Peptides against a protein of PDB entry 5OOQ. Designs and how they scored, part 60

Target 1, 227 residues: chain A of PDB entry 5OOQ
Amino acid sequence: YREDVRQVVTHPANALSFLQPGRLVEISVNGKDNYGWGAVVDFAKRINKRNPSAVYTDHESYIVNVVVNTMYIDSPVNLLKPFNPTLPEGIRPAEEGEKSICAVIPITLDSIKSIGNLRLYMPKDIRASGQKETVGKSLREVNRRFPDGIPVLDPVKNMKIEDEDFLKLMKKIDVLNTKLSSNPLTNSMRLEELYGKYSRKHDLHEDMKQLKRKISESQAVIQLDDL

## One batch from the design tools (peptide; made by RFdiffusion4, then SolubleMPNN)

Design b2_p14_6_s1 (from b2_p14_6, 5 letters changed)
Fold by OpenDDE base, seed 3:
Structure b2_p14_6_s1 (fold): chain B 227 residues (1-227), chain A 14 residues (1-14)
Amino acid sequence: as target 1 above (227 residues)
Amino acid sequence: SLLGTYEENTEPLP
């Protein structure tokens, strides 16, 4: 059920509007590499230049660049490619007793465990010398202030996920936290239905954004011709 | 002082 909630929360239709610069997100890459809480730099739609016709799942269709302060010091961070979520071998969080550094890593939405209710004030250019370390200091301060973890955005109250099936899922989770009696199969079918609804919503939002961009571009061209 | 390095934000992008 927690994974089902995570799938809904991290779907582009819900997550992208909350991935502003400085947004704190909890990061787990491939379900193995836990980087803890990082800060969003930016995000972009995933484009395969080699195969423009490549179709990604909704959770893999965007790349989110995040600053982490838990990168293993000897990780080959120089091999990181912007907007490539396939991380080089050796890119991993520091283990206990190992030294860590700050790094910007590209991740997919599927690597987001949770979205926090806090945003850091981000430097203008995170790639400039010393800027990642500044964010790293801010992350350390936040972690110090929230030893029990950074507060997570409420999916209903904050994210305004008002889908009836999702609300039923949340209610079931609350009930199940008190009673272990739910049939996993019934919940999976409802999740698929929810996923289908969000996918359609996402497509519409992307179409609207593309349309707005085309309108803006057309207006810019008209202004250039009038100049 | 790291005061003012973060804020609570529960609102989406406009």
Scores: peptide ipSAE 0.502, ipTM 0.901, DockQ to the pose 0.487
Fold by OpenDDE base, seed 4:
Structure b2_p14_6_s1 (fold): chain B 227 residues (1-227), chain A 14 residues (1-14)
Amino acid sequence: as target 1 above (227 residues)
Amino acid sequence: SLLGTYEENTEPLP
């Protein structure tokens, strides 16, 4: 269901109006390369100069340029081509213990995991020396202020997605979340109650078994005395 | 405090 929501939210009809300069977006490329929260620079319709007749899916039909501050320092960022979302080999986020740098990467809408309700104040010229690093500092500051994560735009209240099927989807998710939140506590309490009942039943069964043994032993002694 | 780093924006492009 989360993926279904993501597909709707990141559809051009919904997402593009919220991809203003400085908009924070959570970035995951190819479902594996998590860059975290980046800032939108701009976006453009994807044009294949070599194949003008190329048809892209809706989610791949636009290229979004984003500043990230999590690029691995030894990534071949010089090989990045503007408006080419097919990233060169070696372009990846820094892993734990690795150093990161700021970079502008072209991504598709499909690489947006979530759209935040925050916008950074962006430099006028992001390509100027030191400007990416300035945005990187801003990203670090935001992450520091929101340790539990950057707030996500509300698809209904903020993005005004009023599609009936989408609203039904959201309601289903809410119901499931309510059930999931109630279930662990209820299940733990029920497990304790069940364990308590099982323990009591086992104790009673052992007590009954011991009692039956004592009765049988007593009857055997009586028969020996009558012999 | 980096005042002016970010703002809350929940509005679409005009």
Scores: peptide ipSAE 0.507, ipTM 0.897, DockQ to the pose 0.553
Fold by OpenDDE base, seed 1:
Structure b2_p14_6_s1 (fold): chain B 227 residues (1-227), chain A 14 residues (1-14)
Amino acid sequence: as target 1 above (227 residues)
Amino acid sequence: SLLGTYEENTEPLP
C-alpha cells in the first residue's frame, strides 16, 4: 500500500505543485540507491530531442534536479548530464564508512520516495562554486533537527488529494496501522501473560522482551511489505 | 545554528 500511496503522491498532477525550489524530497533511485533527503532545485518536462516521439510514463515524464549531500565521493559526477535522469554507472550514495559529497542529480518523479513539508532557503545560483555545499550544510542541519525523520506532506490535508479511491486506500492503511500498533501490543501482552504464567524467572522476562522485540520487528516488516 | 535554513511550507505553487 505504501507504493500505491507513493504512486499517487508522485504523480505529476499532485507532485509538481509542491516541487518548489528548496522543497525537501526523499530520494531513492532504481529502488536501491537511497540518497536520503535532498532539496529540489527545479524541474522540467522530459524532452527527448533524439526521439521526439518517445512516450514516457507519467512518473518518468518530468526531470527533477535535486541537491543531495550523500553522493559517494568517488562517484563520476562529472559524467552527469543535465536533464538526463539515466545516471552514469558508479553514481551512487555513499555507504557506511564512505565519504560523501554534495551533488545535483537529475531524477524522475519515480525516484521520489516522499515529499517533505519543509523547504530550504536556496541559493540563487546552485551551480556557482560552493553553493551546493551550502545546501549540503542546510540538509545536515535539517537532519540534525529532525532525528526521527523530516515530516512528510499530508496527501489529503496538504496536497488536497481527494480522490475517492485514494481516500479509501488511506483509510485501509490507517486501519492496518492501528492493527499493527494494537496487535504487537496485544500479542506482546498475551505473550507476557503467557510467559508470566510459566515462569517468574528473570531470564524468561528478558527472553520475552527479546522475543517481543523480534515479533514486533518482524510484524512491522511484514506489514510494511504488505502495504 | 544556521538560522533561516528552512521553513515549513505546505502550500503549492501559485
Scores: peptide ipSAE 0.507, ipTM 0.898, DockQ to the pose 0.588
Fold by OpenDDE base, seed 5:
Structure b2_p14_6_s1 (fold): chain B 227 residues (1-227), chain A 14 residues (1-14)
Amino acid sequence: as target 1 above (227 residues)
Amino acid sequence: SLLGTYEENTEPLP
């Protein structure tokens, strides 16, 4: 059920509007490499320059650049390619007893475990010397202040996920946290239905975003012509 | 003290 909620929360239609610079997100790459809480730098739609016709799943269709402070010190971070979520071999979080460094890593939405209700103040140029380390210090401070974990955005109250099936899922989880009896298969089928709905909503959101951009650009041009 | 390095934000992008 937690995974079901995660899938809905991290869907582009829901997540992207909350991936502002500095947004804290909990990161688990491929379900095994836990980097802990990192800070969002930016995100972009995934474009495969080698295969422009590549179609990605919704959760793989965007790349989120995040600052982490848990990168293993001997990881080949120089091999990291911007907007390439296929991480080089050896890129991993530090284990117990290992030293860590700050790094910016490109991840997919599927690598987001949780979205926090906190945003860090982010430098304008995170790639400038020392800026990642500054963010890393901020991350350490936040983790120190929230030893029980960073508060997570409420999917309903904060993210305004009002899908009826999702609300039913949440109610079921609340009930099941009281009574353990839901069939995983039924939940999976409902998730597919939800994904279909969210995919349509995402398309509309992207269209609206593009329209808003075009309007803004048109207004800017008009203002330039009036100057 | 890194006070003021973060804020609570529960609002989406405008």
Scores: peptide ipSAE 0.505, ipTM 0.901, DockQ to the pose 0.461

Design b2_p14_6_s2 (from b2_p14_6, 5 letters changed)
Fold by OpenDDE base, seed 2:
Structure b2_p14_6_s2 (fold): chain B 227 residues (1-227), chain A 14 residues (1-14)
Amino acid sequence: as target 1 above (227 residues)
Amino acid sequence: SNLGTYEENTEPLP
């Protein structure tokens, strides 16, 4: 059930509008490498320049750049490629007793475990010297204040996910959490139907984003002509 | 506690 909720929440139609700079997200890369809570820098649609015809799943179709403070110190961070979610070998979180550093890593939506209800105040240029460490300090402060974990966005109240099947799923989870009963089989079949509905919302969101980009580009051109 | 580190934000991108 938790995975079914995660799939819906991290779908582009729902997640992208909440991936503002500084948004806290819980990161698990490839279901194995847990980086904990990181801060969103930005995101972009995944483009394969070598294979423009490459088809990605919805959850793999966007790249999110995130600051993490849990990168193993001896990880080959210099081999990280911007907007390439295929991380080099040796890129991993620090284990217990190991030293960690701050790093910006590109991840897919599928690597988001949860979306927090908090946003950090982000520096203007995260690539500038010392800025990643500043964000790292902020992350440590947040973790100190929330020892039981950072509060997660409410999918219904905050994210406004109003799909009937999703609401039924959430209700079932609530009942199950109360009753400690597990019925995993019924949720997977409804996920496909949910994704079909989100496809339309995603198309609208992409259209709006493209329109906003065009407006921003036109404004930038106007500012250049006024110089 | 530096009030300027984070904020609660439950609103989507405008």
Scores: peptide ipSAE 0.493, ipTM 0.895, DockQ to the pose 0.473
Fold by OpenDDE base, seed 3:
Structure b2_p14_6_s2 (fold): chain B 227 residues (1-227), chain A 14 residues (1-14)
Amino acid sequence: as target 1 above (227 residues)
Amino acid sequence: SNLGTYEENTEPLP
């Protein structure tokens, strides 16, 4: 059920509007590499230049660049490719007793465990020398202030996920936290229905963004011709 | 001015 909630929360239709610069997100890559809380730099739609016709799942269709302060010091960070979520071998969080550094890593939405209710004030250029370390200091300060973890955005109150099936899922989770009698199959079917609704909403939002961009481009061309 | 390193933000992008 927690994974079902995570799938809904991290869906582009819900998550992208909360991935502002400085947004704190909890990061787990491939369900194995836990980087802890990082700060969002930016995000972009995933584009495969080699295969423009590549279709990604909704959770893999965007790349989020995040600053982490838990990168293993000897990780080959120089091999990181911007907007490539396939991380080079050896890119991993520091283990206990190992030294860590700050790094910017590209992740997919599927690598977001949770979205926090806090945003860091971000440097103008995170790629400039020393700026990642500044964010790293801010992350350390936040972690110091929130030893029990950074508060997570409320899916209903904050994210305004008002889908009836999702609300029913949340209620069931609350009930199940008190009563272990869930039929996993019924919940999976409802999740698929929810996923289908969000996918359709996302397509519409992308179409609207593309339309707005085309309108803006057309207006810019008209202004150039009038000049 | 201790510009806080962070702020609470529960609002989406406009």
Scores: peptide ipSAE 0.494, ipTM 0.895, DockQ to the pose 0.520
Fold by OpenDDE base, seed 5:
Structure b2_p14_6_s2 (fold): chain B 227 residues (1-227), chain A 14 residues (1-14)
Amino acid sequence: as target 1 above (227 residues)
Amino acid sequence: SNLGTYEENTEPLP
């Protein structure tokens, strides 16, 4: 269910309007490289200069540049190319006991785990000397103030996602969370397994696919109206 | 306390 919500929230139709400079986002690259909370610099539509006819999925169709303060110090950050989300080998977050540095990394929407309700004050030129480190200090301060995690934007109240299928999904999640919170034995790991089983049992993947399609169709209609 | 490092923002781009 969390992944289903994430897919909707991070869809361009919903996410882009909330990816202002300084927006805090939780970053997980390829589902394994967790950089924690970073700050949005900017975003752009993904353009493949080598293959202009390349078609990307909705979640891969935009590149978001984010400042992270968790980059492994020995990562080859000089090999990072702006607007290229294919990260060089060795680009990874610092592990426990390793030193980290601040870096700007290009990510896809699919690498956004959560969108926070906070925005950092961002320097005008983040690539100027010392500016990334300034943002890094701000990130550390925010993390210190929110030890239980940065508050996430409410998909319905804040992001105004009004899709009927999504609202039904959110209601189901709320009911499940209420049931799970009442059961003291539900360790977090069992919750993920239960959500995975429940998702499979109730064909939530298909519901999500339908939701994605409806969102895409709605966007297409909006684009047609703009055209 | 660097109070000016962040703000709550729940509004989309205009």
Scores: peptide ipSAE 0.494, ipTM 0.891, DockQ to the pose 0.530
Fold by OpenDDE base, seed 1:
Structure b2_p14_6_s2 (fold): chain B 227 residues (1-227), chain A 14 residues (1-14)
Amino acid sequence: as target 1 above (227 residues)
Amino acid sequence: SNLGTYEENTEPLP
């Protein structure tokens, strides 16, 4: 269901009006390369000059230029072509323990995981020397201020997506989330009751806590995959 | 005035 929500939110009809300069967006390229939160520079309709008859899907029909601060330092950023969302080989986010740099990358709407409710104050010329790094500092500051994650735009309240099917989808998700919150608790309480009946030993209580955590994590993952 | 790093913006493009 999360992917279904993402498809609706990132559709041009909904997303483009919120892709102002400085808009924070969560970026995942090809479903693998997670750059985290970046800042929108601009966007343009995708034009294939070599193949003017090329038809793109709605989610691939626009190019969004975004500043990221998580680019792997040894990525061939010099090979990045403006308005080409097909990234060169080796363009990737830094892994744990690797150094990162700031870069402007062209992405499609399909590479947007979420749209934040925050906008950075952007330099007038992001391509000028040092400006990307300034945005990178701003991104770090935002991430520091929001350790639990940057707030996402509300699709209904903020983005005004009022499609009936979408609203039904959102309601289903809410129900599932409620069940998720209740079931781990209910299962954990049941497990606690069950284990409480079996052993008053301190060791069992710790094992139960660990098991509850594992169950909650597993259920969260399973439900996230089912959504 | 320390120009804030960011602002909350929930409004679409005009």
Scores: peptide ipSAE 0.499, ipTM 0.891, DockQ to the pose 0.699

Design b2_p14_6_s3 (from b2_p14_6, 5 letters changed)
Fold by OpenDDE base, seed 2:
Structure b2_p14_6_s3 (fold): chain B 227 residues (1-227), chain A 14 residues (1-14)
Amino acid sequence: as target 1 above (227 residues)
Amino acid sequence: SKLGTYEENYEPLP
């Protein structure tokens, strides 16, 4: 059910307003390449210039540029294309014992594992020499300050997700976490039902999602201009 | 809006 919560949190209608410059996000690309915590540079709606009729899923419909400090040093970072989330072969995080470098990578919302409740002050020009490394140092400092992990945005308290079915889902997850000994199978089935209800409600409120998305986009653009 | 404002969502590095 963590994945179900992640799907809700990372949906454009919820996530975009929290993807302002410097926002910390935990990154996992293609479910295998874990870059750890990075910092948001900017984002844009995904546009396929070659195929304007291309339809993307909600979680693939936006590209987020993030600074990571865990890129493998010998990765072909020169082949990275801005706002192209299809990463070249060999682009990967450093493994244990390997050296890493800072890089700006384009990711989809689906590659966000968590949204942190922290923001870095971002350089005005992240592409300038040494600026991404400055952000990389800041990321190391954050990790030093939070040895038990970077605080994650609370979907309810911080993100203000007020959907009733989602709230019920969250409450049930909390109960499950606290009452590990009480009928885990029954609780699991109930959580699935609640998620199903949430999904159906969102299908009925597509117009509301679109409106929320537009609002989020506008807010994000303003935030970029203010930096 | 159900979406937080920039100020409400800004938790700078201490």
Scores: peptide ipSAE 0.020, ipTM 0.556, DockQ to the pose 0.097
Fold by OpenDDE base, seed 3:
Structure b2_p14_6_s3 (fold): chain B 227 residues (1-227), chain A 14 residues (1-14)
Amino acid sequence: as target 1 above (227 residues)
Amino acid sequence: SKLGTYEENYEPLP
């Protein structure tokens, strides 16, 4: 059920409006490489220049650049390609006892575990010398202030996800958390069905188109103000 | 570094 909620929360129609510069996100790449909480730099629609007709899943259709402070020190960070979520071999978080450094990594929406209810003030040029380390210090300070964990955005109260099927899903999760004893398989099937209904009812494609249009219009306005 | 909450940093998409 947590995964079903994550799928809804990280869907472009819901997540993109909360991926402002400095937004804290919890990062797990390929379900194994846990970088912990990082800070959003920016995001862009995934474009395959070699294959413009490439179709990506909704959760893989955007690239999010994030600052992490948990990169293994000997990782080949120089091989990182901007807006390429396929990370080079050896790019990984530091293990216990290993030294870490700050890095900017490109991830997909599917690599976001949680979206935090906190935003850092980001430097204007994150790629300038020492700037990612400044963000790294801020991340350490946040972790110090929130020893019990960084507060997560509430999907309903904060993100304003008002889909009826999603609300039913959330209610079912609450009931299941209280009724740990009932058959987990039956409850999982019902959640999958609810997620399937959510995915089918929302022409998420049209909502994404509208959101993309708004984002593009906003970027165009920002570019006009910067001229 | 100054931290902002969702309420303080909510920028509605135009």
Scores: peptide ipSAE 0.030, ipTM 0.626, DockQ to the pose 0.182
Fold by OpenDDE base, seed 1:
Structure b2_p14_6_s3 (fold): chain B 227 residues (1-227), chain A 14 residues (1-14)
Amino acid sequence: as target 1 above (227 residues)
Amino acid sequence: SKLGTYEENYEPLP
């Protein structure tokens, strides 16, 4: 279901209006190379100059240029071709312990994992010296401010996706999430824990009542002997 | 701030 939601969200009819300069997007290239959150520079319709008759899928029909701050430092970034989403060999995100640099990479809509509810103020000329690094610093600051994750656009509230089947899908997901959260087992364990606490409290209350009765009876006996 | 939310920075496609 998550993939189905992603397919709808990243469809050109829905996504393009939210791919303004500075829009944060979570990037996964070829389902393998996770660059994390990047910032949109621009996008363009994919045109094959060599094969004008080339037909692309909806999710491959646009090229989105994004600034990432997670490019492996030794990646051959000089081999990147503008508006070519087929990345050269060796273009990859830095792994743990590796150094990263900022780069602008062309991706397809299919490489967008999520669209963030945040937008950066982008430099006018991202290709100017030091501008990518400025965006990179901003991305780091965003990640620092949102340690639990960058807020994602709500497909219904923010993106205004009104497709009936999509709404049904979202409702199903919500029900499933509710059921998972209300796992009868978790509820039963919680009920058992609650019942155990209530049972212990009730037992304690009955013991206290019995003790109070014994005290009152003993006091009544003492008063009868004094009389 | 160099950050904006969707609500603050929505620009429709031309």
Scores: peptide ipSAE 0.023, ipTM 0.588, DockQ to the pose 0.236
Fold by OpenDDE base, seed 5:
Parts: structure tokens; C-alpha cells; sequence
Structure b2_p14_6_s3 (fold): chain B 227 residues (1-227), chain A 14 residues (1-14)
């Protein structure tokens, strides 16, 4: 069900109006390379100059340029081509223990895992020296301020997705979440540990939900100077 | 640093 929601949320008809400069998005390239939360620079309709007759799926029909701060330091970032979402070999996020750098990468809508309910104030020229690193510092500060996760846009309340099938899907998810929360885990020690972990996760989820509610009333913008 | 609310009327991107 989460993937079904993601497909609807990341569809151009729904996503593009929320991909303003500075919008935070959670990035997973090809469902494999997790870059974490990045900041939108801009987007454009995908045009293949070599094959103008190329037909793309809806989720592949736009290129989103995003700043990430998790690029592996030895990645061949100089081989990145503007508006080419087919990333060169070796372009990947840093693993545990590896150093990372800031980079602007072109991604498709299909590489967006989540759209955040936060925006950064972006530099006018992100390609100027030091500007990506400034955004990278801001991203680190945001992650520090939201240890339980960056608030995600509510598809219904914030994005105003009114599709009937989507609303039915959301209702089904809500019912399932309610059932999961209402299942009394029986008093075994193992269940207490699992419940403790789940309860901590659930408390984190409720805290995230409360944060989402507070932020859902207005689009929150983090200015670079205030970070 | 404070999270600001941005009321700027972003024109709906077409």
C-alpha cells in the first residue's frame, strides 16, 4: 500500500506543484541508492535530444535536479550530465564509514520516496562555488532538528489529492494502522521488548504525526541564515 | 534557527 501511495503522490499531476526550489524530498534512485533527504533545485520536462520521439512513463517524464549531501566522496560527479537521470557508474551514496560530499543530481519522479512539508531558502546560483555545501549544511541542520524524520506532505490535506480510488486506499491504510495500534500484544517478555521498540516507534510516529499536524497548517520554510 | 511559515503565493506551477 505504501508503494501505491507513492505512485500517486509522485505522479506529475500531483507532485510538480510541490517541487518548488528548496522543497525537501527523500531520494531513492532506482529503489536501491538511498541518498536521504535532498533539496529541489528545479525540474524540467524530460527531452531526449538524441531521440526526440522517445516516450517516457509519467514517472520518468520529468527530471528533477536535487542537492544531496550524501554523495560518496570518490563518486565521479564530474561525469554527471545535466538533465540526464541515467547516472554514471560509481555515482552512489556514501556507505557507513565513508565520507560524503554535496552534489546536484538529476533524478526522475520515480526516485522520490517522499515529499517533505519543508522548504529551504535556496541560493540564486546553486552551481556557484560553495553554494551546494551551504545547502548541505542546511540539510544536516534540518535532519538534526527532526531526529524522528522530516514531516511528509499529507496527500489529502496538503496536496489536495481528491481521486476517489486514492481516498479509498488512504482509508484502508488508516484502518490497518488503527488495527495494528489496537492489537494487544500479550505480556510475554519478548512481546514487551517488541512492544517497547514498537511503542518507541509508535511514540515517534505520533510525535511525527503531531509535528506533521503543526506543520500541515502552513508550509514551513527554513531560511539558510536561520539554520 | 526558527522554522518560518512561508505564505508567499506560489503560483501553481502548470
Amino acid sequence: as target 1 above (227 residues)
Amino acid sequence: SKLGTYEENYEPLP
Scores: peptide ipSAE 0.021, ipTM 0.633, DockQ to the pose 0.158; fails the geometry check

